# Ledger of designs, part 47: peptides against a protein of PDB entry 5IXI

Target 1, 141 residues: chain A of PDB entry 5IXI
Amino acid sequence: TPLLDASSLEYLFAQGQYDLVKCLAPIRDPKTEQDGHDIENECLGMAVLAISHYAMMKKMQLPELPKDISYKRYIPETLNKSIRQRNLLTRMRINNVFKDFLKEFNNKTICDSSVSTHDLKVKYLATLETLTKHYGAEIFE

## One batch from the design tools (peptide; aimed at target 1 Q34 R93)

Design b2_p29_4_s3 (made by RFdiffusion4, then SolubleMPNN; from b2_p29_4, 14 letters changed)
Fold by OpenDDE base, seed 2:
Structure b2_p29_4_s3 (fold): chain B 141 residues (1-141), chain A 29 residues (1-29)
Amino acid sequence: as target 1 above (141 residues)
Amino acid sequence: SLDEPADPEPLPNSLTIREFIERYFRVLP
């Protein structure tokens, strides 16, 4: 694990979120169909991390988050487009599952205080490195 | 479409989500 000062970590976290969503750091190609599902789940996980980090920084509990909170602006735009093309039932399922995911994660982070904002940034960047093509090679290799 | 295969399911349920989260943090630094 690289040793980064707080300013560098904050910058990299912000930039990493932007790069993931804007596909400047494109997600890796799936090796199999299951790998594709895993990649999608990891992207949803990244959204949970990002939203949870936001909530923690704002000292906001899950019920206080905007009612329209969604994964849509926290996942790669390419994946978001793909999901929007799926049928209504599938989209509803994804939305509901994501809400459950976010709730469960926040129970472990915000409620139990087992994870700090620092941990979230580090874990986000570490996952980003494994999820994308060649991202962070200079830092995490 | 009825002829189209079902869309891939992301995370199936809360129990699996919990397992996913726990595994997620075990692997990450």
Scores: peptide ipSAE 0.244, ipTM 0.711, DockQ to the pose 0.192
OpenDDE base, seeds 1, 3, 4, 5: peptide ipSAE 0.167, 0.170, 0.177, 0.178; ipTM 0.663, 0.667, 0.655, 0.674

Design b2_p29_4_s4 (made by RFdiffusion4, then SolubleMPNN; from b2_p29_4, 12 letters changed)
Fold by OpenDDE base, seed 1:
Structure b2_p29_4_s4 (fold): chain B 141 residues (1-141), chain A 29 residues (1-29)
Amino acid sequence: as target 1 above (141 residues)
Amino acid sequence: MLNEPADPEPLPNSLTIQEFIDRYFRTLP
């Protein structure tokens, strides 16, 4: 993997988040129903990484974050639309499970400094390459 | 009653935190 300097990595991470959410880098087509579930879970995982990175950069723990923080602004708009079409109970479940997961992730990774913002950016971009269609083709050329 | 296809369970239901951490941080590229 090409060694990216800190400035390049920061730029690519910001652009990658924008491209994923705005579907400029569209997520790959599911091969099976299970693959579809895996893709959605990876998108939610990307939201965890992005929010955790934001919290670390702002030196805020989750209790200090706005109570309205959710995955909605950190996942592909197409997926967000799909989730909005699901019934209320399902949406509540997704929200609650995501919040609990985010809290647990924060407690186990951010609080003990085992994960850096650099690690989050690298993992985010690496996952983005596997999750989306043709992402990174221009970067690694 | 058409059982609505079981809504896909979000990440926390399919992966433990440890599995998530291992996936995302043990195999860093």
Scores: peptide ipSAE 0.222, ipTM 0.706, DockQ to the pose 0.171
OpenDDE base, seeds 2, 3, 4, 5: peptide ipSAE 0.161, 0.190, 0.161, 0.152; ipTM 0.671, 0.685, 0.666, 0.680; seeds 2, 3, 5 fail the geometry check

Design b2_p29_5 (made by RFdiffusion4)
Pose (drawn by RFdiffusion4):
Structure b2_p29_5 (pose): chain A 132 residues (1-60, 70-141), chain P 29 residues (1-29)
Amino acid sequence: TPLLDASSLEYLFAQGQYDLVKCLAPIRDPKTEQDGHDIENECLGMAVLAISHYAMMKKMSYKRYIPETLNKSIRQRNLLTRMRINNVFKDFLKEFNNKTICDSSVSTHDLKVKYLATLETLTKHYGAEIFE
Amino acid sequence: SDSMFDPERLAATFKKMFGREVDPSLFEE
């Protein structure tokens, strides 16, 4: 018997997206430059998940689906790199919706689950309360 | 080269995030 029902899961998914974007769920610190880039790439993956879920739900830019801090960080880079980030994101999104949804038979439930499960490891102290 | 755009690391990230492996050449510029 699971902890959450569909309603709580949907709400938690919406709250999780809110937390990720508004940085109430701050992304974990990088151990290395490479780890940092990997974190940014995971954030693009999270944006793909959020958009794919939205499109899936209605039966049908990454900027509004990533932490604002990374957005400000990306806005500081040269134009070619930003075009590059856009292209990489588009490729992720296309490859995910064209292949992975079908191949791995990804439902909306699995998607929200992966999203939140990813928040547990992508962000600092998710679901915890720290008092000073 | 910027490791953020390393095709092998992008493909690994794709696998990690979405569970399915992809040809790294997908991500070559």

Design b2_p29_5_s1 (made by RFdiffusion4, then SolubleMPNN; from b2_p29_5, 9 letters changed)
Fold by OpenDDE base, seed 5:
Structure b2_p29_5_s1 (fold): chain B 141 residues (1-141), chain A 29 residues (1-29)
Amino acid sequence: as target 1 above (141 residues)
Amino acid sequence: MDPLFDPERLAENFEKMFGVKVDPSLFEF
């Protein structure tokens, strides 16, 4: 297995975020409707990881983040467009649940310090590999 | 309930990976 040094991991994490959002690393095709929902759920999870990593790197608590912090800039642009097409109640639910989850996760990662930024980057890239088409094989194999 | 975001499943995944317990029952559905 390849050994990733800290600088390489940081670079790959930054590039991976860009590739995911800009759909340069497109998400895999869903096998079923439920698989599609699982993919969307994973994308929102990756948004939690990315935002939490940002907060930890800046040593900022969630209240110190911009009040309009959302998944919108941290998920594939295609998915963001899809969500915007859904009804208001659905969008409100997604927004509220995401914010609550983000808050609770950050309380346990930043406050408890049980999760490191290294852990977040590794999980992000590992999830990116399984979520996207042909991404990361050279890194994790 | 919209199935797009499943906090229970996400919480389970995060607990497995990080050992962080997130209680999804506290969230607004």
Scores: peptide ipSAE 0.319, ipTM 0.825, DockQ to the pose 0.518
OpenDDE base, seeds 1, 2, 3, 4: peptide ipSAE 0.314, 0.313, 0.305, 0.308; ipTM 0.822, 0.821, 0.819, 0.819

Design b2_p29_5_s2 (made by RFdiffusion4, then SolubleMPNN; from b2_p29_5 with S1M S3P M4L T13N E29F)
Fold by OpenDDE base, seed 4:
Structure b2_p29_5_s2 (fold): chain B 141 residues (1-141), chain A 29 residues (1-29)
Amino acid sequence: as target 1 above (141 residues)
Amino acid sequence: MDPLFDPERLAANFKKMFGREVDPSLFEF
């Protein structure tokens, strides 16, 4: 990912979130079943980045976040649909794991100010380039 | 158990994504 000025970074971060969720930037095809699981975990990780960025911008701690803020609105719609089709116990586990994951990330990364909103945007876009099929393909590295 | 959420794999993925250690027991329910 090339260096970006603040305005360009903000734009691309917003657009990248939209493209990922709306599957306009489709995630890469899995090479194996395990790779598929890794891709899903990366998507959930992207949700952590997006939610953490949101929380930081709103200056809110996790307990203060609205209850409706979850991974569901921050992952590809296709993945969300897939998760919704899984059994109740699995969905409950996903929810619990994600909550703990998000909490742990924020405790170890955000609360100690080791990561800024700028860093989150950079990490998000960098991951997006590797996670999706063609995003950033026009950029020479 | 959904293989996507194996505690050891989750901990490994967490470290991979964010460069920080996490106890796998955090993901045991």
Scores: peptide ipSAE 0.097, ipTM 0.692, DockQ to the pose 0.652
OpenDDE base, seeds 1, 2, 3, 5: peptide ipSAE 0.093, 0.026, 0.096, 0.096; ipTM 0.684, 0.566, 0.687, 0.689

Design b2_p29_5_s3 (made by RFdiffusion4, then SolubleMPNN; from b2_p29_5 with S1M S3P M4L A12E T13N E21S E29F)
Fold by OpenDDE base, seed 5:
Structure b2_p29_5_s3 (fold): chain B 141 residues (1-141), chain A 29 residues (1-29)
Amino acid sequence: as target 1 above (141 residues)
Amino acid sequence: MDPLFDPERLAENFKKMFGRSVDPSLFEF
């Protein structure tokens, strides 16, 4: 993985988010049902990273985030469509789980100032590479 | 319970992803 300057990292992070959400960088095919669940959880984790980055950039603590901030805009559209097809209780649970992820991540990483926006971008891109089918081959080889 | 929402699995995945341990009860609906 080459060292990227701040501008390049910012660009790649933004583009990576877009590519993930728009499925231009499609998530990898699940090998098993459990793998599929793991992939979905990884996507939720990616959303946590993205939202945390957003919050940090806006200098907002988690409780200050608008209630409409959710995973929906930060996960692959295909996954979002899949989730919307699930029953109400499942969707509620996903929302609750996501909120818990976000809260716990904030508590354990953001609030103690141990994680920077730079770190979030790096983690996001690194995860994106492993999560998607083809992303980053030209960058992270 | 859907395996996707199994608290133990979620806690495991959380630790894997973020390097931080969490109580599985955090993810109980």
Scores: peptide ipSAE 0.114, ipTM 0.703, DockQ to the pose 0.726
OpenDDE base, seeds 1, 2, 3, 4: peptide ipSAE 0.102, 0.027, 0.098, 0.108; ipTM 0.691, 0.571, 0.689, 0.702

Design b2_p29_5_s4 (made by RFdiffusion4, then SolubleMPNN; from b2_p29_5 with S1M S3P M4L T13N K15E E21K E29F)
Fold by OpenDDE base, seed 4:
Structure b2_p29_5_s4 (fold): chain B 141 residues (1-141), chain A 29 residues (1-29)
Amino acid sequence: as target 1 above (141 residues)
Amino acid sequence: MDPLFDPERLAANFEKMFGRKVDPSLFEF
């Protein structure tokens, strides 16, 4: 990802979130079944970045976040649909794992101020470029 | 168990994504 000024970074971060969730920037095709799982985990990781950014902007700790804030609104709609079709135990596991993942990330990175909102945006966009099929291709041409 | 959330794999992916180590037991339920 090229160096961006603050306004451009903010715009691209917002647009990138929208494009990922709405599948306007479709995720890459899996090479194997395991790669498919890795892609899904990367999507969940993207949700962690997005939610953490939101929390930092609102100056809120995890217990203070609204209960409706979950990965479901921060991952590709196709993946969310797929997860919803899985059995109850699997969905409960995903929810619990994600909560623990988010908590651990925030405890180790956000709470100690080792990661800024700027860093989250950069990481998000950088991951988005590798996770999706053609995002940012014109920038590197 | 959903293969997507194998504790060892989750811990590895967490470290890969965020550069932070976590105990796989965190993802055992």
Scores: peptide ipSAE 0.106, ipTM 0.697, DockQ to the pose 0.681
OpenDDE base, seeds 1, 2, 3, 5: peptide ipSAE 0.026, 0.028, 0.103, 0.023; ipTM 0.569, 0.574, 0.693, 0.563

Design b2_p29_6 (made by RFdiffusion4)
Pose (drawn by RFdiffusion4):
Structure b2_p29_6 (pose): chain A 132 residues (1-60, 70-141), chain P 29 residues (1-29)
Amino acid sequence: TPLLDASSLEYLFAQGQYDLVKCLAPIRDPKTEQDGHDIENECLGMAVLAISHYAMMKKMSYKRYIPETLNKSIRQRNLLTRMRINNVFKDFLKEFNNKTICDSSVSTHDLKVKYLATLETLTKHYGAEIFE
Amino acid sequence: SIEEEQPMSPSAKEGLDEFFEDVKEANLH
C-alpha cells in the first residue's frame, strides 16, 4: 500500500516543480566542474520531464522549468553556448517524447515519480527541515 | 523514498534512468 494517492502525487509534483524553479529545493553543490555540468544536464532533463508531462496531460523553452540560479548562470555565457544549450535541450525533448515515452512505456505517474525521485538526489536536503 | 512508496514500472524506470545518465554525457559548450 503506497503512501500517496494520485491527488497528493499531482500536488507534490506541482510543488516539486515550484521548489526546483524557485530554488526552495536548491541544487546540490558540484564536486567537480564535470559534476556541475552533469547537474546542469540533469536540470535540462528535469525540464524535459516537466514539459513532457504537461503535453501528455493535455493530450498533445526550458527556461521556465529549471532553477532560476542556473538560468542566471546560463544568461552569463556567450550566445553560441546558449544556442548550444537550446539545441541540446530540444534534442533531449524530441528524443524523449519520440522514443522513450513509447519504448519504456512511460506514463504520467512514472514521470512524476522520476521527477520527485530525482529531486531527492538532485537537490539539498529535500523533504527535510533544518533549524539553526 | 518517493520511488519506494510510488514505484515506477520496470520498463519506465530503466528507460528514465538511462535517459538521465545519457543527458549527463551532453556537452553544453

Design b2_p29_6_s1 (made by RFdiffusion4, then SolubleMPNN; from b2_p29_6, 13 letters changed)
Fold by OpenDDE base, seed 4:
Structure b2_p29_6_s1 (fold): chain B 141 residues (1-141), chain A 29 residues (1-29)
Amino acid sequence: as target 1 above (141 residues)
Amino acid sequence: SIEASNPMSESARKGLDSFLEEIKKYNLY
């Protein structure tokens, strides 16, 4: 994989988000039950990265984000549908924990670790390489 | 890998990796 300039990285990041959500780059098959759990949580993490990147690009602080901000548009559609079928308590838990993840990430991780938008794009794409079945094989190898 | 070819700062790498690993600790489903 070559060193990417800003334009290339921006393009790949945008396309990667689209591919993940639309399941054009489907998530990998779980090897175990725990692996399946990890995959779903990692998808939530991807949502945090994507939302935080958006906020940073818009120079918005966390309190300025919409109150109803959600992971729903930032995770694979198949997973979103699956979550919608789960019971109310589970959905509430997912929503609440996601809010906490987003808060912690923006109030701690970004600031304490000096994370830039560049870093977010790279980490997002790097995660796609392992989270999805065959993503990046033609691009990142 | 994309990360190997496009390195970030050590602090950013550690912070991001730590976050992504931490979220896996939660049993939400």
Scores: peptide ipSAE 0.712, ipTM 0.960, DockQ to the pose 0.766
OpenDDE base, seeds 1, 2, 3, 5: peptide ipSAE 0.709, 0.708, 0.709, 0.709; ipTM 0.959, 0.960, 0.960, 0.960; seed 3 fails the geometry check

Design b2_p29_6_s2 (made by RFdiffusion4, then SolubleMPNN; from b2_p29_6, 11 letters changed)
Fold by OpenDDE base, seed 2:
Structure b2_p29_6_s2 (fold): chain B 141 residues (1-141), chain A 29 residues (1-29)
Amino acid sequence: as target 1 above (141 residues)
Amino acid sequence: SIEASNPMSESARKGLDEFFEKIKTKNLY
């Protein structure tokens, strides 16, 4: 992969989000139950990146985001459907923890580590390389 | 590798990696 200009990186980032959510770049098969949980958690991380990038691009602070902001439209559709089938307590836990992660990321991680929108895009795409079955090999090798 | 060709700052990389490790190890299920 060559050094990408801002426009190219923006395009790949947008396409990567679409591919992940629409399962055009399906997530890899879990090797164990714990691996499956790790994969799902990383998908939540991807949602944090996507939402935070959006906020930064729009120059919005976290409190300006919709109160009901959720991971649902930022994770693979198959995973979203799976989570919807889980019990209420589990869904509540995921929702609450996700909100906490989003707060921590935007209030601490971005600031303390001087994370830019460029960094978010690179991290997102780099994670796709390992999280999905073929995305890295087909596009980034 | 996109990260190799489009590097992040060391601080950003470290912070983002640590955050993802925190998320990955969280027991949600």
Scores: peptide ipSAE 0.745, ipTM 0.965, DockQ to the pose 0.789
OpenDDE base, seeds 1, 3, 4, 5: peptide ipSAE 0.744, 0.744, 0.743, 0.744; ipTM 0.965, 0.964, 0.965, 0.965

Design b2_p29_6_s3 (made by RFdiffusion4, then SolubleMPNN; from b2_p29_6, 9 letters changed)
Fold by OpenDDE base, seed 5:
Structure b2_p29_6_s3 (fold): chain B 141 residues (1-141), chain A 29 residues (1-29)
Amino acid sequence: as target 1 above (141 residues)
Amino acid sequence: SIEASNPMSPSAKEGLDAFFEKIKTYNLE
């Protein structure tokens, strides 16, 4: 993989989000129950990255984000459908966990670690390489 | 890899990696 200029990185980041959500880059099969747990949590993490990147690009703070912001359109559609089939308490837990992730990330991680939009894009794409089955094989080897 | 060719800042990498490790400690069930 070559060093990408800003426009190329922006393009790949946008396409990567689309590929993940639309399952064009399907998430990998879990090797264990714990691996499956980790995969789902990482998907929520990917949603946090995507939302936070958007907020940073728009110069928005957390209070400016919609109060009902959700992971739903930022995770693989297959996972979203799976979550919708889970019981109410589980769905409520996931919603709360995601809110905690978003708050923690934006109030601490970004600020304390001096995270830039560049860093978010790289982390997102790098995570796609490990989270999905075949992403990047043709480009990022 | 994308990261090898397009590195994050050291602090950002540390923070982002730590975040992704932390989120795995949460139970979604």
Scores: peptide ipSAE 0.767, ipTM 0.967, DockQ to the pose 0.810
OpenDDE base, seeds 1, 2, 3, 4: peptide ipSAE 0.767, 0.766, 0.765, 0.765; ipTM 0.967, 0.967, 0.967, 0.967

Design b2_p29_6_s4 (made by RFdiffusion4, then SolubleMPNN; from b2_p29_6, 12 letters changed)
Fold by OpenDDE base, seed 1:
Structure b2_p29_6_s4 (fold): chain B 141 residues (1-141), chain A 29 residues (1-29)
Amino acid sequence: as target 1 above (141 residues)
Amino acid sequence: SIEDSNPLSEKAKKGLDEFFEKIKTYNLE
């Protein structure tokens, strides 16, 4: 993998988000039930990264984000469909968990760890490499 | 890995890695 300039990194980050959501880079098959759990949680984490990156680029604080901000358009469509098929209580739990993730990330992780937009893009793309099937193998190996 | 050639700061990497470990502790079911 080469050292990426700002424009290349921005492009790959945008494309990576698109590929994840549209399942052009499908999430990997879980090895175990726990692995499946971890994959779903990581997808929510990816949504947190994407939203937080957006907020940082727009110089928005967490309270300025829409109160109904959701993971739905930032996770794989297949997972989104799966979640929509789950019962209301489960969906409410997932929504609450995501809100907690977003709050924790923006109030603690970003602030305490001096996370930049560059860091978010790299972490996002690096996570895609392990979260999806053979993502970027032809490019990032 | 892209991270090998485009490194994060040590502090940011630690924070981000810990976040992704922490989110695994939440139950979505």
Scores: peptide ipSAE 0.726, ipTM 0.960, DockQ to the pose 0.795
OpenDDE base, seeds 2, 3, 4, 5: peptide ipSAE 0.723, 0.723, 0.724, 0.724; ipTM 0.960, 0.960, 0.960, 0.960

Design b2_p29_7 (made by RFdiffusion4)
Pose (drawn by RFdiffusion4):
Structure b2_p29_7 (pose): chain A 132 residues (1-60, 70-141), chain P 29 residues (1-29)
Amino acid sequence: TPLLDASSLEYLFAQGQYDLVKCLAPIRDPKTEQDGHDIENECLGMAVLAISHYAMMKKMSYKRYIPETLNKSIRQRNLLTRMRINNVFKDFLKEFNNKTICDSSVSTHDLKVKYLATLETLTKHYGAEIFE
Amino acid sequence: HLPSPVFATDEQYEESLTHAIHKFTSKFE
C-alpha cells in the first residue's frame, strides 16, 4: 500500500516544480566543474519531464522549468552557448517524447515519480526541515 | 568523462549529446 494517492501525488508534483523553479529546493553543490555541468544537464532533463507531463496531460522554452539561479547563470554566457543550450534541450525533449515515452511506456505517474525521486537527489535536503 | 554537450567542441558535440540523451532516457528503463 503506497503512501500517496493520485491527488497528493499531483499536488506534490506541482509543489516540487514550484520548489525547483523558485529555488526552495536548491540544487546541490557541485563536487567538480564536470559534476556542475552534469547537474545543469539534469536540470534540462527535469524541464523536459515537466513539459512532457504537461503536454501528456492535455493530450498534445526550458527557462520556466529550471531553477532561476541556473537561469541567471546561463544568461551570463555567450549567445552561441545559449543557442547550444537551446538546441541540446530541444533534442532532449524531442528524443524523449518521440522515443522514450513509447519505448519505456512512460505514463504520467512514472514521470511525476521520476521527477520527485530526482528532486530527492538533485536538491539539498529535500523533504527535510533544518532549524538553527 | 565526456564534456557536457553544451561545452563540447563541434567534433565532440554529437558523441556528448548522444551520451547525455542516453543517460537521461535510460532512467526509465

Design b2_p29_7_s1 (made by RFdiffusion4, then SolubleMPNN; from b2_p29_7, 14 letters changed)
Fold by OpenDDE base, seed 3:
Structure b2_p29_7_s1 (fold): chain B 141 residues (1-141), chain A 29 residues (1-29)
Amino acid sequence: as target 1 above (141 residues)
Amino acid sequence: KLPSPVYASEEEFEESLEYYLKKFNSQFD
């Protein structure tokens, strides 16, 4: 696998976020009901990676992030639309789980490990390749 | 378009997320 320089990685990470959210790189079709759950969970994971990367770049801790921080701007618009159609209890569960996920990831993974913004970009792009069906670039082997 | 998966129960929903979160965090251990 060819190595990506810092500039290329930064560009691909930014473009990948845009393509995922705007559905220019649509997510793959689920093969089973559980696969559908896995796809949604992966999208939420992508949001955690993107937000954590943003916080690290701004040198901000979780308490310094806006109180209304959410997955809404960091997941595919089609998925966000689907979630908004679900009942209030389900939306509350998703919101709570996401906030706990973000908190746990930053406290136990980011702070307690040597994870860098570089690692987050690599993980994001690697997941993007497996998550989408029309992403033209094979970045990692 | 994404077909919305339907969870059979609250327990199934939590089990699915618990498994995913454990797997996700383990990748950074």
Scores: peptide ipSAE 0.318, ipTM 0.804, DockQ to the pose 0.223
OpenDDE base, seeds 1, 2, 4, 5: peptide ipSAE 0.314, 0.306, 0.305, 0.279; ipTM 0.798, 0.797, 0.792, 0.773; seed 4 fails the geometry check

Design b2_p29_7_s2 (made by RFdiffusion4, then SolubleMPNN; from b2_p29_7, 14 letters changed)
Fold by OpenDDE base, seed 4:
Structure b2_p29_7_s2 (fold): chain B 141 residues (1-141), chain A 29 residues (1-29)
Amino acid sequence: as target 1 above (141 residues)
Amino acid sequence: MLPSPVYASEEEFEKSLKAFIEKFNSQFD
């Protein structure tokens, strides 16, 4: 990922979130079953990055975030639909594990490593490039 | 629509995701 000025990075980060969620930047096809798992996990990771970025921008701690905050609005709509079709127990487990993911990331990674909003944006965009089929292809071809 | 991955068990799913979480967090260390 090339170095970007703050304004460009902010724009691309916002647009990237929109493109991922709205599936305008479709996620890559899984090559194996495990790859499919990795893709979903990466999407959940993207949600953690996005939510954490939001919290940092608002100077909010996790306990101050809405208790019903979830990955649903921060993952591809196609994946969200897929998850909603899974049984209740599975969805509950996904929710719980995601909450733990978010908590651990914010309490340990962000706080202990002093991760900045800049770092989150860079990581988000970098992951987006590899997670999606053709994102950035016009620039890198 | 993204096809749902098949897990042998819910425990396998949790294990896989937890492993990813650890790896994901470690990338920022």
Scores: peptide ipSAE 0.374, ipTM 0.841, DockQ to the pose 0.273
OpenDDE base, seeds 1, 2, 3, 5: peptide ipSAE 0.360, 0.362, 0.366, 0.371; ipTM 0.834, 0.831, 0.838, 0.837; seeds 1, 2 fail the geometry check

Design b2_p29_7_s3 (made by RFdiffusion4, then SolubleMPNN; from b2_p29_7, 11 letters changed)
Fold by OpenDDE base, seed 4:
Structure b2_p29_7_s3 (fold): chain B 141 residues (1-141), chain A 29 residues (1-29)
Amino acid sequence: as target 1 above (141 residues)
Amino acid sequence: KLPSPVFASDEEYEESLKYWLEKFNSQFD
């Protein structure tokens, strides 16, 4: 895999987040209903990575994050709109499960210092390449 | 319109968490 310096990686990570959320790098089309489910899970996972990175950069533990922390600003806007159109119980479950997911993920990765901000950026960009239609940086090929 | 809600069950939650945890333990080419 090509080696990126810290500045380049930071730039690509920031741009990748923006492109994903703003749908400038559109997510791939689902092949089946289950594939669509997987895509949404991947998007929510991307949100976990982004939020975890944010928390680490701000030197905050999860309990220090706002209680209303959510995936809404860290997933594609189209997906966010789709979720908002679902029934209340579904939205509540997604919100609550996401919070638990974020907590559990951080407990198993960030809290034991097994994952760095560098690792998060790399994993984020690698996932972005597989999740989106035309993300052609080919950074990790 | 994206199909199906995510995290519809605790089982799916666990599967998703497992998926991402495993992702962090793998290398991408």
Scores: peptide ipSAE 0.233, ipTM 0.702, DockQ to the pose 0.275
OpenDDE base, seeds 1, 2, 3, 5: peptide ipSAE 0.222, 0.223, 0.221, 0.225; ipTM 0.698, 0.696, 0.694, 0.695; seeds 2, 3, 5 fail the geometry check

Design b2_p29_7_s4 (made by RFdiffusion4, then SolubleMPNN; from b2_p29_7, 13 letters changed)
Fold by OpenDDE base, seed 5:
Formats: sequence, structure tokens, C-alpha cells
Structure b2_p29_7_s4 (fold): chain B 141 residues (1-141), chain A 29 residues (1-29)
Amino acid sequence: as target 1 above (141 residues)
Amino acid sequence: MLPSPVFASDEDFEKSLKYFLEKFNSQFD
């Protein structure tokens, strides 16, 4: 695998986020219903990584983030549309668990494990490769 | 369009996300 310098990694991370949300890097097709569930969870995890990276770069704590911070702007638009079509109870559940997950990730993972922004970018891009169709093959093969 | 699974409970959804979290954390242990 090629060695990526900091500037290249930053560029790829930014582009990867855009590609995921805009579905320019489409997520892989689910093989089963459970696989579809896992894909959605991975997308929500990607949102946590992206938001956490944003917070770290801005040196902001979670309470300082805008009130409208949610997964909605950090997941594929197709998935976001799908979630919006679900019933209120399900949407509330997703929102609540996501908030708790984001909080736990920042407290227990970022703080306790001293995870860096570099680590988040690497994890994001690595997950993006496995989550999407053929993305990053030239970089991570 | 992705399939639209309905989560049976808050716990089920939480477990799914925690699996992602644990997988991430294991890389730094």
C-alpha cells in the first residue's frame, strides 16, 4: 500500500465525505436484510467519525456543536431519504441512539484512547473502501 | 434505495452501533 502524506490524506478524507453523501461512491448492495441493517449502521458510524473529526479540528466539545448536528448531513442521501420515510418511533430511536453513540465514542474512544484526527481519517477511508463499490481500490489494494 | 429495516428495540440498534465502536476501539488496544 502506498504511503500517504498528511496533505494527501486530508484531501482524500474531504473528497471521500463528499462522495459518500452525494452517492458518487455508492454503497454496496446488501446481500441480506441483516446486511442492509449492517450497512446502515456503518453509514451512521461514518457520520460519527466525520462529526468527531470536525469537532476535534475545531477544538470544540460536543455541547458546543450546532444544535442541528445529526447524521443527516453525513450519510448517503439515499439512506437519509429512506430513514425519513420510516415511522416516528423508529426515527426517534435512531436519533436517540445516534446521539448516545456519538457521546460515548467521543468520551470513551477519542478521549480515553487518545485517538487523533489522523486515525479518524484513516478509519473513515478504510471503512469507505469496504462500504462502497470499488472506492479506493487504487489506494488501498 | 436501501432496504428499510425496522429496529425491534432501542437496545438492538444500540448493540449494532456498539459493535462498530468496539471494532474501532480494538485497533487501539
Scores: peptide ipSAE 0.075, ipTM 0.631, DockQ to the pose 0.318
OpenDDE base, seeds 1, 2, 3, 4: peptide ipSAE 0.052, 0.058, 0.054, 0.068; ipTM 0.620, 0.618, 0.609, 0.624; seeds 2, 4 fail the geometry check

